# Peptides against a protein of PDB entry 6FRK: the designs that were tried, part 173

Target 1, 411 residues: chain A of PDB entry 6FRK
Amino acid sequence: NEEVLNAMLKEVCTALLEADVNIKLVKQLRENVKSAIDLEEMASGLNKRKMIQHAVFKELVKLVDPGVKAWTPTKGKQNVIMFVGLQGSGKTTTCSKLAYYYQRKGWKTCLICADTFRAGAFDQLKQNATKARIPFYGSYTEMDPVIIASEGVEKFKNENFEIIIVDTSGRHKQEDSLFEEMLQVANAIQPDNIVYVMDASIGQACEAQAKAFKDKVDVASVIVTKLDGHAKGGGALSAVAATKSPIIFIGTGEHIDDFEPFKTQPFISKLLGMGDIEGLIDKVNELKLDDNEALIEKLKHGQFTLRDMYEQFQNIMKMGPFSQILGMIPGFGTDFMSKGNEQESMARLKKLMTIMDSMNDQELDSTDGAKVFSKQPGRIQRVARGSGVSTRDVQELLTQYTKFAQMVKKM

## One batch from the design tools (peptide; made by RFdiffusion4, then SolubleMPNN)

Design b2_p20_2_s3 (from b2_p20_2, 12 letters changed)
Fold by OpenDDE base, seed 2:
Structure b2_p20_2_s3 (fold): chain B 411 residues (1-411), chain A 20 residues (1-20)
Amino acid sequence: as target 1 above (411 residues)
Amino acid sequence: DLIELTKLYLEIQKIQEELS
C-alpha cells in the first residue's frame, strides 16, 4: 500500500512540476498528502486513485487560499486600484480587461497611464481604452509618474468615478528604482487595492518575482495572465504563497473578454487535468442555448437544413474562444486547437454564413438543400453573385452541408 | 476543421443534457 501511494504521489508530483508548480510547494504538498491519507482506509478496497486525487485536490485548494479575504470595490464609492508588475507580464492589457469587466457590470470605470518609462505606453493604453469606450488619463509630456497618477486620480474622483485603475511602469528586471517609483506612486494616490500582475509562462521564476514585489509594495491582490495556451498556471500557487494575497482574476488570452474572476475549484481541476465540467455547464448555460432544443429535436429526427446549419454556426460563434471551452472538457488539453486555427475556423464560419445570407427561404428551409441547388445550377450563380464569392465557394459550402447532414443522420 | 468544431459543440450539448 505504501509503495502504491508513493508511486501515485510521484506521478502527481511530476505532473505538478510539469504544470510549473514550485518544487518547494510540491514537496510540502507531498508531505501533507502523506499525512492526510489513512493507509488503513486505503486497504479496505476504496478506489486508491480517487482517494489520493481527493487528498491532492484538498491540499492544492489550501495552497491557493492565502487565508485573507479578497478586497472588493464598494458601490457608490471611489475605488483606486493600482497595478504593479514586470514589463511583459500583460499588466497594461490586464488594466484594460479589468476596466472593461467592471464597466460591463455597470461600474463607472476609468484608466490612468502612469507609465512614463516606456515609449508609447500612453498610446497603447489610449488605443485599448478607446476600443473599449473606457475614459482614460495620461500625459505625453509629464515624466513624473507621481504627478500623472495624482492628477488623474484627482480628476476622476471629482468626476465621481467608482473604479479608478492606475497602470504603472514595468521594467525588464527587478530594479530598486522601479520599486521606489511604485512606492512613491502608492504613497501619493493611496490606493484601496494594489494588484500584482504575473505572467504564468515564467514558470519557476514566479516565486522570486512575486516575493520581490511583495517585499517592496503592499500587494493585496494577484492577477495571473496566460498569454500562451501551454502554461498550466502552476506559477499561480507560487504567487499566492509569496504574496500571501488572493488571486482575484485570471487572464486567459489576448482579447479584452479573455478575463474572468478567479475560482479555486475550476482552477485546481484544470491544473490537475481533470477539466472543468461545472464551468463548462455554466458557460454553456450563459450562452442561453435553450433555443437549441428545437434544433436538437430536428437532429434527432434526422432533419437538417441549411438554416439549421446557419443557426448552429451562430451558436458556435456565440461560444467565443472555442479553445477555452475545449480546455474545460476532461481529456481535451488546452492545446487541442491552436489559437491560430481557431481564428481561421471562425473566419471560415463567418464566410459560410455570409454565403447563406444570400440564399432564399426555399433554399435555407429545404430538407435537402444540396439537391435544390443541384437541380437548378442557376441558384449557385445567384448566391455567388449576391455574396461576392466564386461559384466554387458556394459548391464548397454545399459539400460541407452534405457532410454535416450525413453526420447528423448517423447521430 | 468545421466538422470537428460541430462535433465538439454537439458533444458539449450532450454533456449538458447528461448533467442537467
Scores: peptide ipSAE 0.020, ipTM 0.522, DockQ to the pose 0.023
Fold by OpenDDE base, seed 3:
Structure b2_p20_2_s3 (fold): chain B 411 residues (1-411), chain A 20 residues (1-20)
Amino acid sequence: as target 1 above (411 residues)
Amino acid sequence: DLIELTKLYLEIQKIQEELS
């Protein structure tokens, strides 16, 4: 039994190291799991694999829990949120994502660019803020980040903003000059929350970087970025261990809405390669896909119309980045759709929907839409002219519909 | 690609129905 336990723990430890979990944390987890498993209970014929998985899961949950309640903004107050992190961590993009998140929740939100070191930092923030219709402040002429941060915070406090996000300078390395600048900014604006932004792809460097920031500024929250890539997010455990601060959000892509509140259970499930079934359910529920009971019933009966296909395309379009959804399903890698293929696939969906917008109800609601068009080829020419496409494009749509309908009949 | 996307969407819906 002990040999079996040690073999299974070795496999789990290898998987955690491959997930960029810090070697010290993996070692500690191994000892904690060994101490938590009753070998007598393991002898009684309980599924040894499930017991070890449960013990590992429980210890990983403890590693992402700093024992400190996450800071939350107070409604009707001015909440100053200062962002800190290295250049390339996704800090500036994450400021915009957080601002957009709170704006969509009905908070009066603004952005301040206090990055005077990076050329084009203010232009990048301004571009992101303008696209999201978020008010912003910064300077092209002021070089002191303390002055910019102080003036911007004062301006937006006077305008009764509820969420005031301050983006600071990053560096490529831990430099004393960066930490002194961050401390001066923090002392001047007195933020209600300091958010450390960490790139999940930096792997084993997460602990040392997170510690260096926490030792200089009072980091109270962590945001982990680039969890859409090959990084399984094991560095997040290192950030929590080093900062003693909760993860509050995760960045899951490059789009402004590729941003979600951190949930411990889904994150650990994903880290272990178990998938994120809960996050998938939540995402599906957020899309109000439950109104598709009638569609699911039709699909169960092997009925599939062009309208049903159109509605499915609308639902896929609402789901947003499909790479995120795929990454939530057990056994589907994040690489199943490259980012380039996703945009092309979405453009193709929009083109197909535009062709279907030129179809009539008889064509859309037919249980054999392809047969309706095959019997009356003049319909193809009408739809092609109405949608501004070739007759070949309409025939390609009908071919895809036929393949889809055949697949639905096999489900 | 689109067919695989839609297979996946339908599988997700089946999973949702089994979990409801």
Scores: peptide ipSAE 0.021, ipTM 0.547, DockQ to the pose 0.022; fails the geometry check
Fold by OpenDDE base, seed 1:
Formats: structure tokens, C-alpha cells, sequence
Structure b2_p20_2_s3 (fold): chain B 411 residues (1-411), chain A 20 residues (1-20)
């Protein structure tokens, strides 16, 4: 029994190290799991694998919980949120994502660019803010970040903004000058929350970076970026351990909507390859996908039209990054759809939909759409001309429709 | 790929229905 436990723990420890979990945390986890598992209970015929998985899950949940309640903004008050982090961490993009998140929730939100060091920092913030229709402040001429931050915070307080996000200068390395500047800005604006932004892709370096920021600035919250389907979540545990601060949000891609509140249980489930069914449900519910009941009912009757296929493609396109959705389903590896394959798949879907936009209602609503086109080949030529594609492309669409309709009939 | 995407979408919908 001890040999089996040690073998399974070795496998789990290897997987966690491969997920960029810090080696010290993995060692501590191994000791905690060994102490939590009663070897006598393992002898009683309980599923040893499930017991070990549950013990590992429970100890990982403890590692992600700093025992400190996350700061939350107060409605009807001015909440100043200061962002800190290295250059390339995704800090500026994350400021815009957080601002957009609160704006969508009905908060009066604004952005301040206090990054005077990086050329084009204000232009980048302005571009992101304008695209999201978020009010912004910054300067092209003022070089003191304290002045910019103070003036911007005062302006937006006077205008009764509820969420005031301040983006600060990043550096490529830990520099004393950066930490001094951050401290001067923090002292001037007196933020309600200081958010450290960390790039998950730096792996084992997460601990040292997070510690360096916490030792210099009173970090109260962490946001982990670049948790796209390939990014290893293990750096998040290192950030919590080093900062003793909760993860409040995660960045899951490049789009402004690729941003979600951190949930401990789903995150650990995903880290262990168990999937995130809860996050999938939440995401599907947020999408307000058109009532699929009508489609499911048609499918139950073995009816599947070209219009039904078009509506399915629209629904898939509304779901956004499909790689993220796949990575939430148990047993679908995060690698199932690479980011490149997703864009290509979306382009293929859009091409197929463009072909279908040139079809008439008789063609779209036929229970045997492929047969309608086979009986009257002139329809293929019309659709091809209307959509600017070859007759072969239309035939390929009809072949895909036929295969899809056959699969639906088997479901 | 497209068929697999749609299968997956339908599986997601079934999971949503089972969890609702």
C-alpha cells in the first residue's frame, strides 16, 4: 500500500512540476497528502486512486487559498485600483479587461495611464479604452507618473467614477527605481487595492517575481495572465504563496472578454485535468445562446436542415474561443484545438456561412437540402456565383451537411 | 473539424440540460 501511494504521488508530483508548480510547494503537498491519507483506510478496499486524487485536490485548494478575503469594490464609492507588474506581464491589457468587466456590470469605470517610461504606453491604453468605450486619462508631456496619477484620480473622483484603475510603469527586470516609483504613486493616490499582474508563462520564476513585488509594495490582489489553453496554471500557486494575496481574476487570451473571476475549485479541477464543468455551464449561460430546445427537438425528430446547420455555426461563433470551451470538458486535452486551428476553423465556418447566405429559403429549409441541389445543378452554380466561391466549395459544403445530418440521425 | 465542433456543442448543451 505504501509503495502504491508513493508511486501515485510520484506521478502527481511529476504532473504538477510539468504544470509549473513550484518544487517547494510540490514537496510540501506530497508531505501533506501523505499525512492526510490513512493507510489503513486504503487497505479497506476504497478506490485508492480516488482517495489520493481527493487528498491532492484538497491540498491544492489550500495552497491557492491565502486565508485572506479578496478585496471587492464598494458600490457608490470611488474605488482606486493600482496595477503593478513587470513589462510583458500583460498589465496594460489586464487594466483594460478589468475596466471592461466592471463597465459591463454597470460600474462607472475609468482608466489612468501613469506609465511614462514606455514609449507609446498612453497610445496603447487610449486605443484599448476607446475600443471598449472606457473613459481614460494620461499625458503626452508630463513625465512624472505621480502627477499624472494624482491628477487623473482627482479628475475621476470629481466626476463620481466608481472604479478608477491606474496603470503604472513596468520594467523588464526587478529594478529599485521601479519600486520607488510605484511606492511614490501608491503614497500619492492612496489606492484601495494594489493588484499584482503576473504572467503564468514564466513558470518557476513566478515565486521570485511575486515575492520581489510583495516585499516592496503592499500587494493585496493577484491577477494571473496568459492562462490560455496551453499555459500551465502552476505559477498561480507560487504567486499566492509568495504574496499571501488572493487571485481575483485570470486572463485567458488576447480578447478583452478573455477575462474571468478566479474560482478556486474549477481552477484546481482544470489543473488536475478533471475539466471545468461549472465554468463551462457559467460560460454557456453567459452566452445567452438562442433557445437550443427547438433545435434539440428537431434533432430528436431526425430533421436537420441547412438552416439548422447555419444556426449551429452561428452559435459556435457566439461561443468565442472554442479552445477554452474544449479545455473545460473532461477528457478533452487543452491541445485539442491550438489557437491557430481555432482561427482556421472559425474562418472555415464563416466561409460556409457566406455560401449559405446565397441560398434561398427553399434550399435552407429543405429536410433533404443535398437532394434539392442534386436534382437541380443550376442551384449550385447560382450559389457559387452569389458567394464568390467555386462550385466545388458548394459541393463540399453539401457533403459536410450530408455527413452532419447522418450523424445527427445517429444521436 | 466542423462536425466535431458541432458534436461538442451538442454535448455541451446536453451537459447544460443535465445540470440545469
Amino acid sequence: as target 1 above (411 residues)
Amino acid sequence: DLIELTKLYLEIQKIQEELS
Scores: peptide ipSAE 0.022, ipTM 0.570, DockQ to the pose 0.023
Fold by OpenDDE base, seed 5:
Structure b2_p20_2_s3 (fold): chain B 411 residues (1-411), chain A 20 residues (1-20)
Amino acid sequence: as target 1 above (411 residues)
Amino acid sequence: DLIELTKLYLEIQKIQEELS
């Protein structure tokens, strides 16, 4: 029994190390799991694997809990949130994502670019902010981030903004000058929350980086980015351990809406490769896929139109990155769809939808849309001209529709 | 690819129906 336990723990420890969990944390977890497992209970015929998995899960949940309540903005107050992190961590993008998140929740939100070090930082923030219709502040001429941050915070306080997000300079390396600048900015604006943005893909470096930031500035929150990639997020545990600060959000892609509140249980489930069924359900519910009752009813009757296919494509597009959805399903590894295939698939869907936008209601609502086009080839030519595609592209769409309709009839 | 996407979408919907 002990040999089996040790073998299974070795496998789990290996998997956690492969998930970028810090070696110290893995060692601690291993000892905690060993101490928590009663070998006598393991002898009683309980599924040893499930018991070990549960013990591991429980200890990982403790590792993501810093024992400190996450800071939350106060409604009707001016909440200053300062972002800190290395260059390439996704800090600037995450500022925009957080601003957009609060804006969608009805908070009066703004962005300040206090990154004077990176050329084009303000243009990037301005582009993201403008796209999301978020008010922003920055300078093309002022080189002191303290001045920019102070002026921006003062401006937006005077305008009664509730969420004031300050993006700071990120450097490639832990440089003392960066930390001094961050400290000067923090002292000047006196943020209500300092958010450390960490790239999940940096693996074992997460601890040292997170610690370096915490040792210089009062990091109170962590945001983990690039959890859409190959990064299993084990570095997040290191960031929590080093900063003693909760993970408040995760970045799950490149889009401004690829941002979600951190949930411990789903995160640990994903880290262990158990899938994120809860997050999948939440995401599916958030998408109001319930509007598909009519679609499900049609599918039950074996009816499938080009319009029904269009609506399905819209729903798939609303789900966002399909690789993320797959990664939420147990047994579908993150590698099942390469990022390249996803963008191509979305581009294909959008192309197909553009072709269907050139169809008329008679064509879209026909239970035998392919036959409507086959009987009158002039329709294919009309749709092709209307959508700016070849007649072949329209025929390929109709071929796909026919395959779908056949699949639906078999369901 | 698109057929697999739709299958998966339908499976997700079934899972949602089973959990609701």
Scores: peptide ipSAE 0.019, ipTM 0.514, DockQ to the pose 0.023

Design b2_p20_2_s4 (from b2_p20_2, 10 letters changed)
Fold by OpenDDE base, seed 3:
Structure b2_p20_2_s4 (fold): chain B 411 residues (1-411), chain A 20 residues (1-20)
Amino acid sequence: as target 1 above (411 residues)
Amino acid sequence: ELEELAKLLKLIEEIRKELE
């Protein structure tokens, strides 16, 4: 029994190391799991695998719980949120995502760019903020981040903003000058929350990086980014352990909507490759994907019409960050998440749908829509004229449809 | 039902990838 336990624990430890979980945390987890498992209960015919999985899951849940309640903004107050993190961590993008999240929740939200070190930092923030219709502050001429942060915070406090997000300078490495700048900014603006932004893809470096930030500034919250990539998010455990601060949000893509509140259970389930069945059910219900029973039945028979494609385009447009949904399905790896410009994809979808709006029911409901158009080329010209596009654009749509219909036949 | 949903979601993802 002890040999079987040790073998199963070795497999779990290997999988956790492959998920970028810090080696110290994996060792600690192994000892905690070993101490939590009663070997006598395992002898009584209980499913040893399920028992070990449950013990591992329970210990991973403890590793993401710092025992500290997450900071939450107070409605009707001026909440100053300072962001800290390395360059390339997704910090600036995450500031915009958080601002947009609170704006969509009905908070009066604004952004301040106090990054004077990176050329084009203010332009990037301004572009993101303008796209999301979020008020912003920054300077092209002021080089002191303390002055910019202080002036911006004062301005937005006077205008009764409820969420004031301050983006700071990042560096490629941990430098004393960066930490002194962060401390000076923090002392000047006195933030209600300091958010450390960490890239999940840095793997074993997460602990040392997170610790360096916590040792210099009073990090109270963590946001983990790039969980849409190859990183399984094991570095998030290292960030919690080092900062003793809760993960409050995760970034799951490049789009401004690729941002969600952190949930411990779904995250650990995903980390273990178990998927997030509960989150999937919630998302399926939210999207009314269950209304696609007729489509699922057609897919079973290898049938796929232009109407079915149109309905899928509508679903994609409603789903927003679809990468999140796929990542909830057991056995669908994060590699299904294409790193596309979601806005450009949405514009392309809308164009394709506009072309299909000029098709008739015979064309839309044909099991071989491309063949209907190939047999009567006059249909292509009619659809092109009706939608205000070229005959080439209609042919490209039909080519794309044919590709999808072939995929469905192989499923 | 989950397997059918997974097939649907896989199709939607392939559609998204081709639109990118």
Scores: peptide ipSAE 0.027, ipTM 0.614, DockQ to the pose 0.100
Fold by OpenDDE base, seed 5:
Structure b2_p20_2_s4 (fold): chain B 411 residues (1-411), chain A 20 residues (1-20)
Amino acid sequence: as target 1 above (411 residues)
Amino acid sequence: ELEELAKLLKLIEEIRKELE
């Protein structure tokens, strides 16, 4: 029994190390799990694998819980949120994602670029902010980040903004001068929350990096980025351990919507390669995807119409980052997602739907919609004129439809 | 039900990939 336990624990420990969990945390977890398992209960014929998995899961849940309540902004107050993190961590992108998240929740949100070190930092923030219609502040001429941050915070406080996000210069691991600048900014603006942004892909380096930031500034929250990559997110455990701060959000892609509130249970389930069945069920229910029984039945018969395609485009547009949904399915790795620009794809979908809005029921409901158009080319010209597009755009849509219809026939 | 959902999701993903 003990040999079997040790073998199974070794397998779990290997999987956790492959998930970028810090070796010290894995060792501690192994000891904690071994102490928590009653060997007598294992002897009673209980599913040993399930018991070990449950014990591992429980200990991982404890590792992501710092025992500190996450900071939350206060409605009707001016909440200053300072971002800190390494260069390339996705910090600037994450500032925009968080600002957009709060804006969508009905908060009066703004962005400040206090990154004077990186050339084009303000242009990047301005581009992201403008695209999301978020008010922003920064300077092309001021080189002191303390001045920019202070002026920006004062400006937006006077304008009664509720969420004031300050992006700072990305730090290199060993630049004491940049850490001092970060502390000076923090002291000048007195943020209500300091958010450390961590790249999940840095693996075993997460602990040392997170600690270096916590030792210089009072990090109160963690955001983990690049969970859409090859990183399984085990570095997040190291960040929590080092900062003693909760993970508040995760970044799951490059798109502004590839951002979600952190959930412990789904995250640990994904880390273990179990998927997020609960989150999948919740999302399926939220989207009423189960109401697609008629579509599922058509798919079983290899039937797929232009209308069915239109309905799927509507579903995709409602789902938001579909990447997140696929990543909830066990065995669907994050690699199944094309690294595409989701906004560009959404704009393309909307264009395609607008073309389809000019189609008639005979065209939309045909089991061979492409053949209907090929037999009567005048239909293409009608649809093109009706939707204000070229005949080529309609032909491209029909080509895409034909590809999808062929895929459905192969299912 | 999960297999059917997985097929639907796979189809949606293939649609997305072709739109990119």
Scores: peptide ipSAE 0.027, ipTM 0.620, DockQ to the pose 0.105
Fold by OpenDDE base, seed 2:
Structure b2_p20_2_s4 (fold): chain B 411 residues (1-411), chain A 20 residues (1-20)
Amino acid sequence: as target 1 above (411 residues)
Amino acid sequence: ELEELAKLLKLIEEIRKELE
């Protein structure tokens, strides 16, 4: 029994190391799991693998919990949030994502660019803020980040903003001058929360980096970036351990919507390759995919209409990065969606939907839409004219529909 | 329900693959 336990723990430890979990944390977890497993209960014929997985899961949950309540903004008050982190951590992008998140929740939100070190920092922030319709402040002429931050915070306080986000300079190296600048900014603006932004892809360097920031600046929250399908997020555990601060959000891509509140259970489940069933359920509920009971029932009967296809295209468009949803299902690999094809795929979906918007109810609701068009070719010409496309584009749509309908019949 | 959802998601995935 001890040999089996040691073998399984070795596999788990290897998987955690491959997930960029810090070697010290993996060793500690191994010891904690060994101490938590009753070897006598393992002898009673219980699924040893499931018991070890549960013990590992429980200990990982503890590693992500710093025992400190996350700071939350107060509605109707002025909340100053200062961002700190290395250059290339995704800090500036994350400021915009957080601002957009709060704006969508009905908060009066603004952005301040106090990065005077990086050429084009203000232009980048301005571009992101303008696209999201978020008010912003910065300077092309002022070189003191303390002055910019102070003036910006004062301005937006006077304008009764509720969420005031301050982006600071990031450097490539832990330089004393950077930390001094951060302290001067923090002392001047008196932030309600200091957010450390960490790149998950730096692996074993996460601990040393996070510790260096915490030792110099009073970090109260962590945001982990680049938790796309490839980053297993083991560095996040190192950040929590080093900062003793909760992860509040995660960045899951480059889009402004690729940003979500941190949830411990889903994150650990994903880290262990168990999928994110809770996040899947939440996303299904958010998308009202349960309203697809009628579709699911049709699928069971091998029925698939052009309207059913249209509704699925709408669902895909609402779901955003479908790779994230597939990555929530156990056994679906993350490699299924290259980032570059998503915008092109969405444009293609919109084009197909525009063609279908020119179809009538008889065409859309037919159990064999392709047959309706094949029997009366004049329908293709009507739809083509109505949607401003070629007859070939309509035929290609019908060919795709036929392929999907055949797939549904085989399910 | 999860099996049905998995079938729907597989369909959506196949739709997406054909759109690529």
Scores: peptide ipSAE 0.032, ipTM 0.644, DockQ to the pose 0.105; fails the geometry check
Fold by OpenDDE base, seed 1:
Structure b2_p20_2_s4 (fold): chain B 411 residues (1-411), chain A 20 residues (1-20)
Amino acid sequence: as target 1 above (411 residues)
Amino acid sequence: ELEELAKLLKLIEEIRKELE
């Protein structure tokens, strides 16, 4: 029994190391799991694998819980949130994502660019803020980040903003000058929360970076970025351990909507490859995918029309990064993120939908749409002319449809 | 319902992969 336990724990430890969990945390987890498992209970015929998995899950949940309640903004008050982090961590993008998140929740939100070091920092923030319709402040001429941050915070306080986000300068390395600047900004604006932004893709370096920030600045919250399927998220455990601060949000892609509140249980389930069924249910409900009962019923019967394909394209366009949803299904690995440019895929979908907008109800609702077009080639020419595309583009669409209809028949 | 949803999602993914 002890040999079996040690073998299974070795496998789990290897998987956690491959998930970028810090080696010290993996060792501690192994000891804690060994201490929590009664070997006598394992002898009683309980599923040893399930017991070990449950013990591992429970210890991982403890590792992401710093025992400190996350700071939350107060409604009707002015909440100043200062962002800190390395250059390339996704800090500036995350400021915009957080502002957009609160704006969508009905908070009066704004952004301040106090990054005077990076050329084009203010232009980048302005571009992101303008796209999201978020008020912003910054300077092209002022070089002191303390002045910019102070003026911006004062301005937005006077205008009764509720969420005031301050983006600071990043550096490529841990430099004392960066930490001094961050401390000067923090002292001047007196933030209600300091958020450390960490890139999950840096793997084992997460602990050392998070510790360096916490030792210099009073980090109260962590946001983990680049959880877009390549980073397995083990660095998040290192950030919590080093900062003793809760993870409040995660960034899951490049889009402004690729941002979600951190949930411990779903995150650990995903880290262990168990999927995120709760997050899947929440996302399905958010997208009203339950309204697809009629489609699910058609799929059960192996029926798939051009209209059904059109409706699926609409759903894909509404879902945003679909790879995130697939990564919530148990047994769909994180590798299902095709590195495809989501914008290019969306443009292709929109083109295909535009072709289908020129089809009639008889063509769209036929159980064999490809056969309808093959029997009357004049339909292809009509659709091509109506949508402003070549007859070849319509034939390619019909070929894709036929492929999908065959897949549905095999399901 | 989750199994049916998983089939739908798998189909949608296959659609995406073919469009990429």
Scores: peptide ipSAE 0.031, ipTM 0.642, DockQ to the pose 0.107; fails the geometry check

